# Peptides against a protein of PDB entry 3T6J, part 72

Target 1, 375 residues: chain A of PDB entry 3T6J
Amino acid sequence: PIVESYIGFIESYRDPFGSRGEFEGFVAVVNKAMSAKFERLVASAEQLLKELPWPPTFEKDKFLTPDFTSLDVLTFAGSGIPAGINIPNYDDLRQTEGFKNVSLGNVLAVAYATQREKLTFLEEDDKDLYILWKGPSFDVQVGLHELLGHGSGKLFVQDEKGAFNFDQETVINPETGEQIQSWYRSGETWDSKFSTIASSYEECRAESVGLYLCLHPQVLEIFGFEGADAEDVIYVNWLNMVRAGLLALEFYTPEAFNWRQAHMQARFVILRVLLEAGEGLVTITPTTGSDGRPDARVRLDRSKIRSVGKPALERFLRRLQVLKSTGDVAGGRALYEGYATVTDAPPECFLTLRDTVLLRKESRKLIVQPNTRLE
Target 2, 372 residues: chain A of PDB entry 3T6J as posed
Amino acid sequence: PIVESYIGFIESYRDPFGSRGEFEGFVAVVNKAMSAKFERLVASAEQLLKELPWPPTFEKDKFLTPDFTSLDVLTFAGSGIPAGINIPNYDDLRQTEGFKNVSLGNVLAVAYREKLTFLEEDDKDLYILWKGPSFDVQVGLHALLGHGSGKLFVQDEKGAFNFDQETVINPETGEQIQSWYRSGETWDSKFSTIASSYEECRAESVGLYLCLHPQVLEIFGFEGADAEDVIYVNWLNMVRAGLLALEFYTPEAFNWRQAHMQARFVILRVLLEAGEGLVTITPTTGSDGRPDARVRLDRSKIRSVGKPALERFLRRLQVLKSTGDVAGGRALYEGYATVTDAPPECFLTLRDTVLLRKESRKLIVQPNTRLE

## One batch from the design tools (peptide; made by RFdiffusion4, then SolubleMPNN)

Design b1_p12_8_s2 (from b1_p12_8, 6 letters changed)
Fold by OpenDDE base, seed 2:
Structure b1_p12_8_s2 (fold): chain B 375 residues (1-375), chain A 12 residues (1-12)
Amino acid sequence: as target 1 above (375 residues)
Amino acid sequence: MFGVAGETYPLA
């Protein structure tokens, strides 16, 4: 078998400033069969990048073909086991040197096991479909998230010699209609500028890319889905994200106005964006469970994903990218923290919903180190 | 960057 490993200070999620990496390490075996799917995605990546909702001037100048493999983890040392990895975590290096993508296949497989009776916050009519397509939709989302999420977008930089990596005279900010007025100076990075929101903001961008691009027929074809199956995968992927946005409230601490998990904060932000879109796209309804205690139901109108959801996500995703590219920390913080704010204002009453989420909380799943056998 | 399965994806 092909063995892959990494070790060192890699992910900065536990650093409040998003700068210092946590010491992590894993040993894994390449899953050749699953890796073949991601190779097809890589082969289409350059074309799919053009489908993202920003001008080419805000995308990487040159496509660098990355590696993308599915790995079965034998051991992982760290605070948490990821479903997917994109490294390095430095945007400048991603632009100039390239990057590597990894899907932790056996981690995902464990995540796919859901008992219908324990599935919270979904309509009964959606549960069977959700269970059926959660796994496949996750494969799509993780692939897009890592490869085309984290792997996309350009930072505008002025180097030490004063040279720009973009044409100041011709590049126009699509949000303002004006020339570019801000950029990263020498020594400034994404993490150093955006600091406390950098990790969650980037995860939100990557998740949004996944949702946005999963609507593209070519993406579904790459993963082997056509016709009704493709539509079901799309629906479940979006439904899962909306549900995750509600579940995210578990990781919010009202007393400190603090989020304890970057990805969950990101998913809550996406939920807020989709709720703001209105038109009946997303509905969260407080209910009473069979036990007589508070419950809730999330509904996503399938017929409005493309007509209402996609345009809303497009606008939001473009804003995320433009603010990131231009190093506009003030604008980026205002946008992101605005959607990340949790209040008890109607109609959603998110603080009340948080109580419901906590009430319905299940025990955290733990992954135990597997063993290997000769066949 | 990565998505943590156990903490980031609701498995309930």
Scores: peptide ipSAE 0.037, ipTM 0.752, DockQ to the pose 0.252
Fold by OpenDDE base, seed 5:
Structure b1_p12_8_s2 (fold): chain B 375 residues (1-375), chain A 12 residues (1-12)
Amino acid sequence: as target 1 above (375 residues)
Amino acid sequence: MFGVAGETYPLA
């Protein structure tokens, strides 16, 4: 078998300032079959990057072909195990030197193992479809998230010599219609500049890229989905995201007004964006469970994903990227924290919903080291 | 390193 490993101070999710890496490591075996799908995605990456909702001037000048591998994890040492990884965590290095992507396939499989009777917050009519396609849709999402999410976008930089990596006279901010007015100076990085929101903001951008690009037929074809199956994968991927946004409330601490998990905060933000889109795209309805206690249902209108959801996500995703590219911390923070705010305001009453989420919380899954054998 | 956490991802 082909063995992959990494070790070091890598992820900064546990640092309140998003800068200091946690010491972690893994040992894994390459899943060749799934890796082949990701290689096809890599082969299409340059073209797919053009489908993202920002001008080419806000995309990387040169496409650097990354490595993308699906891994079956044998051991993972750290505070949490991800489903996918994009390294290094330095946007400047990603832009100039390249990056590597991995999907932790068997970790994803654990996440897929949800019993129907324990599946919360979905309509009964969606449960079977959700169970069937959660895994495949998540493979798509992870691939897009890592490769084209984290792997996309340009940072506007002025180097120590005063030179810009963009044309100040011709590059236009698509949100303002004006020339670029802010950028990263020498020594400034994404993490140092955006600090407390950097990790979650970037995760939100990456998740949004996944949702946005999963609508593209070529992406679905790469993963082997066509026709009705492709549409079901899309639906379940979006449904999973809006459900995750609700579940995310578990990771909010009202007393401290803070989020404890970057990805979950990101998913809540996306939920808020899609709720704001209106037109019946997403509906969260408080209900009463069979036990007589509070419950809730999330409904996503499949027919409105492309007509309502995509445009809303497009606008939001473009704003995220523009603010990131220009190093506009004030604008970025205002945008992101606005959507990340949790109140009990109607109609959603998110703090009340949080109580419901906590009430319906499932037991934490245990990830156990697998038993490996040679054939 | 950036990545995707599952719905059951816990942090201390």
Scores: peptide ipSAE 0.035, ipTM 0.747, DockQ to the pose 0.413; fails the geometry check
Fold by OpenDDE base, seed 3:
Structure b1_p12_8_s2 (fold): chain B 375 residues (1-375), chain A 12 residues (1-12)
Amino acid sequence: as target 1 above (375 residues)
Amino acid sequence: MFGVAGETYPLA
């Protein structure tokens, strides 16, 4: 088997300033069959990057073809195990030197094993589809998230010599219609500038890219879905995201006004964006469970994903990217923290919903080291 | 960066 491993100070999620990496390591084996799908995605990446909702001037100047492999993890030493990884974690290196993507396939497989009777917050009519397509849709989402999410976008930089990596005279900010007025100076990084929101903000951008691009027929084809199956995968992917946004409330600490998990905060932000879109796209309805205690239902109108959801996500995603590219910390923080704020304001009453989420919380799944053998 | 972490990701 092909063995992959890494070790070192890699992920900074445990650093409140997003700067210091946690020391971690893994040993994994390559899943060749699943890797082939990601290789096809890589082959289409340069074209798919053009589908993202920002001008080419806000995208990398040169596409650097990355590796993308599916891995079955044997051992992971760290505080937790991700479903996907994009490295290195330095935007400047990503845009100038390249990057690598991995999907931790057996980690994803654990997430697929959901019992119907324990599936919370979904309409009964959606549960069977959700169970059927959660796994496949998650593969799509992870692939897009890593490759075209984390792997996309350009940072505008002025180097130590005063030179810009963009044309100040011709590049226009699509949000303001004006020339670029801010950028990263020498020594400034994404993490150093955006600090406390950097990790979650970037995860939100990457998740949004996944939702946005999963609507593209070529993406579904790459993963082997066509016709009704492709539409179901899209639906379940979006449904999973809005459900995750509700579940995310578990990871909010009201007393400290903070989030304890970057991805969950990101998913809540996306939920807020899609709720703001209105027009019946997403509905969260408090209910009463069979036990007489509070419950809730999340509904996503399939017919409005493209007409309402996509445009809303497009606008939001573009704003995320523009603010990131220009190093506009004030604007970025205002935007992101605005959507990340959890209050009990109507109609959603998120703090009340949080109580419901906590009430319905199940024990987390644990991943243990698998056994393997040579045949 | 980590991609999707979900239920397996530790608290920050």
Scores: peptide ipSAE 0.037, ipTM 0.764, DockQ to the pose 0.378; fails the geometry check
Fold by OpenDDE base, seed 1:
Structure b1_p12_8_s2 (fold): chain B 375 residues (1-375), chain A 12 residues (1-12)
Amino acid sequence: as target 1 above (375 residues)
Amino acid sequence: MFGVAGETYPLA
């Protein structure tokens, strides 16, 4: 088998400032069959990047073909096991040297193992579909998230010599209609500048890219989905995201007004964006469970994903990217923290919903090292 | 950076 590994101070999710890496490492085996799907995605990446909702001037000047492999993890040392990885975590290196993507396939498989009776917050009519397509949709989402999410976008930089990596005279901010007025100075990085929101903000951008691009037929074809299956994968992917946004409330601490998990905060933000879109796209309805205790249902109107959801996500995703590219911390923080705010204000009453989420919380899953054998 | 499912990355 082909063995891959990494080790070192890599991910900064446990740093409140998003800058200092946690020491981690893994050993994994390449899943060739699944890797082939990601290779096809890589082959289409340059074209798919053009589908992202920002001008080419806000995208990387040159596409650097990355590696993307599916890995079956044998061992993972760290605070948590990811579903996918994009490294290195430095945007400048991603832009100049390239990057590598991995999907942790067997980790995803564990996530897929959900019993129908344990599925919370879904309508009964959606449960079977959700169970059927959660895995496939997650493969799509992870692939897009890592490759085209984390792998996309340009930072506007002024180097130590005063030179810009963009044309100050011609590049226009699509949100303001004005010339670029802010950028990263020499020595400034995404993490250093956006600090406390950097990780979650970037995860939100990457997740949004996944949702946005999964609507593209070519993406679904790459993963082997066509016709009704493709539509179901799309639906379940979006449904999973809005559900995850609700589940995310578990990771919010009201007393400290903080989030304990960057990805979950990101998913909550996306939920808020899609709720704001209105028009019946997403509905969260408090209910009473069969046990007589509080429950909730998330509904996603399939027919409104493209007409309502996509435009809302497009606008939001573009704003995320523009603010990131220009190093507009004030604007970025205002935008992101605005959507990340959790209150009990109607109609959603998120703090009340949080209580429901906690009440319905499932036992923590344990992932153990798999066995290996020679064949 | 990496993507994590809530079920696979509990920090609570």
Scores: peptide ipSAE 0.035, ipTM 0.761, DockQ to the pose 0.346; fails the geometry check

Design b1_p12_8_s3 (from b1_p12_8, 6 letters changed)
Fold by OpenDDE base, seed 2:
Structure b1_p12_8_s3 (fold): chain B 375 residues (1-375), chain A 12 residues (1-12)
Amino acid sequence: as target 1 above (375 residues)
Amino acid sequence: MFGVAGEEYPLA
């Protein structure tokens, strides 16, 4: 077997300032069969990057072919085990040296196990479809999230010698119609500038890339989905995201006005964006469970994903990228924190919904170290 | 960076 490992100070999610990595490590075995699917995605990455909703001037100047491997984790030491990883965590290095992607396949497999009777917040008619396609849709989302989410976009930089990595005279900000007015100076990084929102903001961008690009037939074909199956995978991927946005409320602390998990905050932000789009795209309805206690249902109108959802996500995703590229912390913070705000304002009444989410909370799943066998 | 949340960072 091919063994991969890493160890060190890597992820900064536990640092309030997003700068200091926690010590973690894993040992894993390469899943060759699953890795082959991600290799096909890598082969199409350069073309798919052009489908993202920002000008080429806001994308990396040169595509650097990354590795993408599916791993079966034997041991993981850290505060949490992810489903996917993109390293390094430095955008400048991603632009100049490249990056590596991994999918923790056996972690995903465990996450796919859902009992129908315990599946919360979905309409009954969606449950079977959700169970059927959750796994496949996750594979699509993880692949896009890591490779084309974290692996996309350019930071505008002025180096120590005063040179720019973009043409100041010709590059136009698509949001303002003006020349670029802000950038990263020497020594400034994504994390150092955006600080407290950097991790969640980037996760939100990556998740949004996944949702946006999964609408492209080429992406679905790479993963082996065509026709009705492809449409079902799209639907379940989007449905899972809006459901996750509701579940995310578990990780919000009203008394401190803070979020305790970057990915869940990101998913809530996406939910807010899609709710703001209106036109019946997403509906959250408070209900009463069979036990007589509060419950809720999330509904996503399949027919409005492309007509309503995609344009809303396109505008939002473009804004995220433009603000990131230009180092506009004030604009980025205003945008992101605006969508990340949790109130009890109608019609959603998110604080009330949070109580429902907490009431319906399932026990946390634990991953136990697996064993290997010789056959 | 971590991508999609694993069991430690719940998926929907």
Scores: peptide ipSAE 0.036, ipTM 0.758, DockQ to the pose 0.342; fails the geometry check
Fold by OpenDDE base, seed 5:
Structure b1_p12_8_s3 (fold): chain B 375 residues (1-375), chain A 12 residues (1-12)
Amino acid sequence: as target 1 above (375 residues)
Amino acid sequence: MFGVAGEEYPLA
């Protein structure tokens, strides 16, 4: 088997300022079959990047072909195990030196082991479909999230010599219609500028890229989905995201007005964006469970994903990217924190829903090191 | 540093 490993100060999610890496490491075996799918995705990446909702001037000038491998984890030492990884975590390095992507395939598989009777917050009609396609849809999401999410977008930079990596006279901000008015100066990084929101903001951008691009037929074809299956994968991917946005409330601490998990905060933000889109795209309905206690249901209208969801996500995703590219911390913080705010305001009453989420919380799963055998 | 935490296994 092909063995891969990494070790060091890598992920910064535990740093409140998003800058200091946690010491972690893994040992894994390459899944050749799934890696082949990601290789096809990489082969299409340059073309797919053009489908993202920002001008080419806001995309990387040169596409650097990354490595993308699916890994079956044998051992992971750290505070938690991700489903996918994109490294390095420094945008400046990713722009100039490239990056590596991995999908932790067997970690994803564990996440899919939810029993139907324990599956919360979904309509009964969606449960079987959700169970069937959660895994495949998540493979798509992770691939897009890592490769084309974290791997996309340009930072506008002025170097120590005063030179810009963009044409100040010709590049136009698509949100304002004006020339670029802000950028990263020498020594400034994504994390240093956006600080406390940097990790979650970037995760939100990456998740949004996944949702947006999973609508593209070529993406679905790469992963082996066509026809009705492709549509079901799309639906379940979006459904999973809006459900995750509700589940995210577990990781909000009202007393401290603080989020404890960057990805879940990101998913809540996406939920808020899609709720704001209106038109019946997403509905969260408080209910009463069979036990007589509070419950809730999330409904996503499949027929409105492309007509309502995609445009809403497009606008939001473009704003995220533009603010990121220009280093507009004030604008970025205002946008992101606005959607990340949790109140009990109607109609959603998110603080009340949080109580329901906590009430219906599933037992935390234990990930155990697998046994291995030679063939 | 960047990656996807599984829905049921978020990192805190």
Scores: peptide ipSAE 0.036, ipTM 0.761, DockQ to the pose 0.409; fails the geometry check
Fold by OpenDDE base, seed 3:
Structure b1_p12_8_s3 (fold): chain B 375 residues (1-375), chain A 12 residues (1-12)
Amino acid sequence: as target 1 above (375 residues)
Amino acid sequence: MFGVAGEEYPLA
């Protein structure tokens, strides 16, 4: 078998300032069959990058073909186990040297094991479809999230010699219609500038890329879905995201006004964006469970994903990228913290919904790491 | 960077 591993100070999610890495490591075996699907995605990546909702001037100057491998994890040492990984974490290195993507396939498989009777916050009519397609849709989301989410976009930089990596006279900010007025100076990084919101903001951008690009027929074809199956995968992917946005409230601490999980905060932000789009796209309805206690239902109107959801996500995603590229911390913080704010204001009453989420919380799954041997 | 994480895999 092909064995892959990494070890070191890698992820900064536990650092309040987003700069210091946690010591992490894993050992895994390559899943060749699943890796082939991601290789097809890599082969289409250069073309798919052009579908992202920002000008080419805000994308990497040249496409650097990355590795993308599906891994079955044997051991993982860290505070959290991801579904996928994109490394290195430094945007400048991603732009100039390249990057590597991995999907942790057996970790995803564990997450897919959901019992219908325990599945919370979905309409009954959606439960069977959700169970059937959660796994496949998540594979699509992870692939897009890593490769075209974390792997996309350009940072505008002025180097130590005063040279810019963009043409100051011709590059226009698509949000303002003006020339570029801010950038990263020598020694400044994404994490150093955006600090407390950097990790969650980037995860939100990557998740948004996944939702946005999964609407493209070529993406679904790469993963082997066509016709009605492709539409169901799209629907379940979006449904999973809006449900996750509700579940995310578990990881918010009202007393401290902070989030304890970057990805869940990101998913809540996306939920807020899609709720803001209106027109019946997303509806959260408080209900009463069969036990007589509070419950809730999330509904996504399938027919409005392309007409309402896509344009809303397009505008939001473009703003995320433009603010990231230009190093506009003030604008980025205002945008992101605005959507990440949790109040009990109507009609959503998110703090009340949080109580419902906590009430319906299931016990945390334990990951038991396997023992393998050669025969 | 970490990719997608579910509710079963919270980060500290």
Scores: peptide ipSAE 0.038, ipTM 0.772, DockQ to the pose 0.388; fails the geometry check
Fold by OpenDDE base, seed 1:
Structure b1_p12_8_s3 (fold): chain B 375 residues (1-375), chain A 12 residues (1-12)
Amino acid sequence: as target 1 above (375 residues)
Amino acid sequence: MFGVAGEEYPLA
């Protein structure tokens, strides 16, 4: 087997300011079959990057072809196991030197081993479809999230010599119609500027890229889905995201007005964006369970994903990128924290829904390191 | 960067 590993101060999710890395490491085996799908995605990445909703001036000047590998984890030492990884975590290096992507395939397989009778917050008519396509849809999402989410976008920088990596006279901010008015100075990074929201904001951007680009026919073809199957994968991917946004409320602490998990906060933000789009795209309905206690149902109108969902996500995603590129912390914080705010305001009554989420919470699954043998 | 994390496996 082909073995991959890494070790070091890599992820900063445990740092409230998103700057200090946690020491972690893994050993994994390459899944050749799934890696081949990701390699096809890599081959199309340069073209797919052009489909993202910002001008080329806000994208990397030159595409640097990354590696992408699907891995089955044998050992992982750290505070948590991700489903995918994009490294390094330095935007300047990503722009000038390149990056590597991995999907932790067996982590995904474990995470999605949900029994139908325990599957919460979905309509009965969606459950079987959800169970069938959750795995495949998540493979698509992870691939897009890592490669074209974290792997996309340009930071506008003025170096120590005063030189800019963009033309100040010709580059226009698509949101304002004006020249670029802010940028990163020498020594400033994404994490140092955006601080407490940096991790969650970036995860939200990456998740949004996944949802947005999974609508592209070429993406589903790369993963081997066509016709009705491709449409079902798209539907389940979006459905999973809106459901995750509801489940995310578990990780909000009302007393402290803070979030305890960056990815879940990101998913809640996306839910809020899609709810704001209106027109019946997403509906959350409080219900009563068979046990007589509070429950809820999330419904996504499949027919409105492209007509209502995509435009809403496009506008939001463009704003995320523009604010990131220009280092506009004030604007970025206002936008992101606005959508990340949890209140009990109608019609959603999210604090009340949080009580329902907690009531319906399942016991936490544990990932146990496997053993291997030669036969 | 961490990519997608499972709902069942939040980061500590």
Scores: peptide ipSAE 0.037, ipTM 0.758, DockQ to the pose 0.422

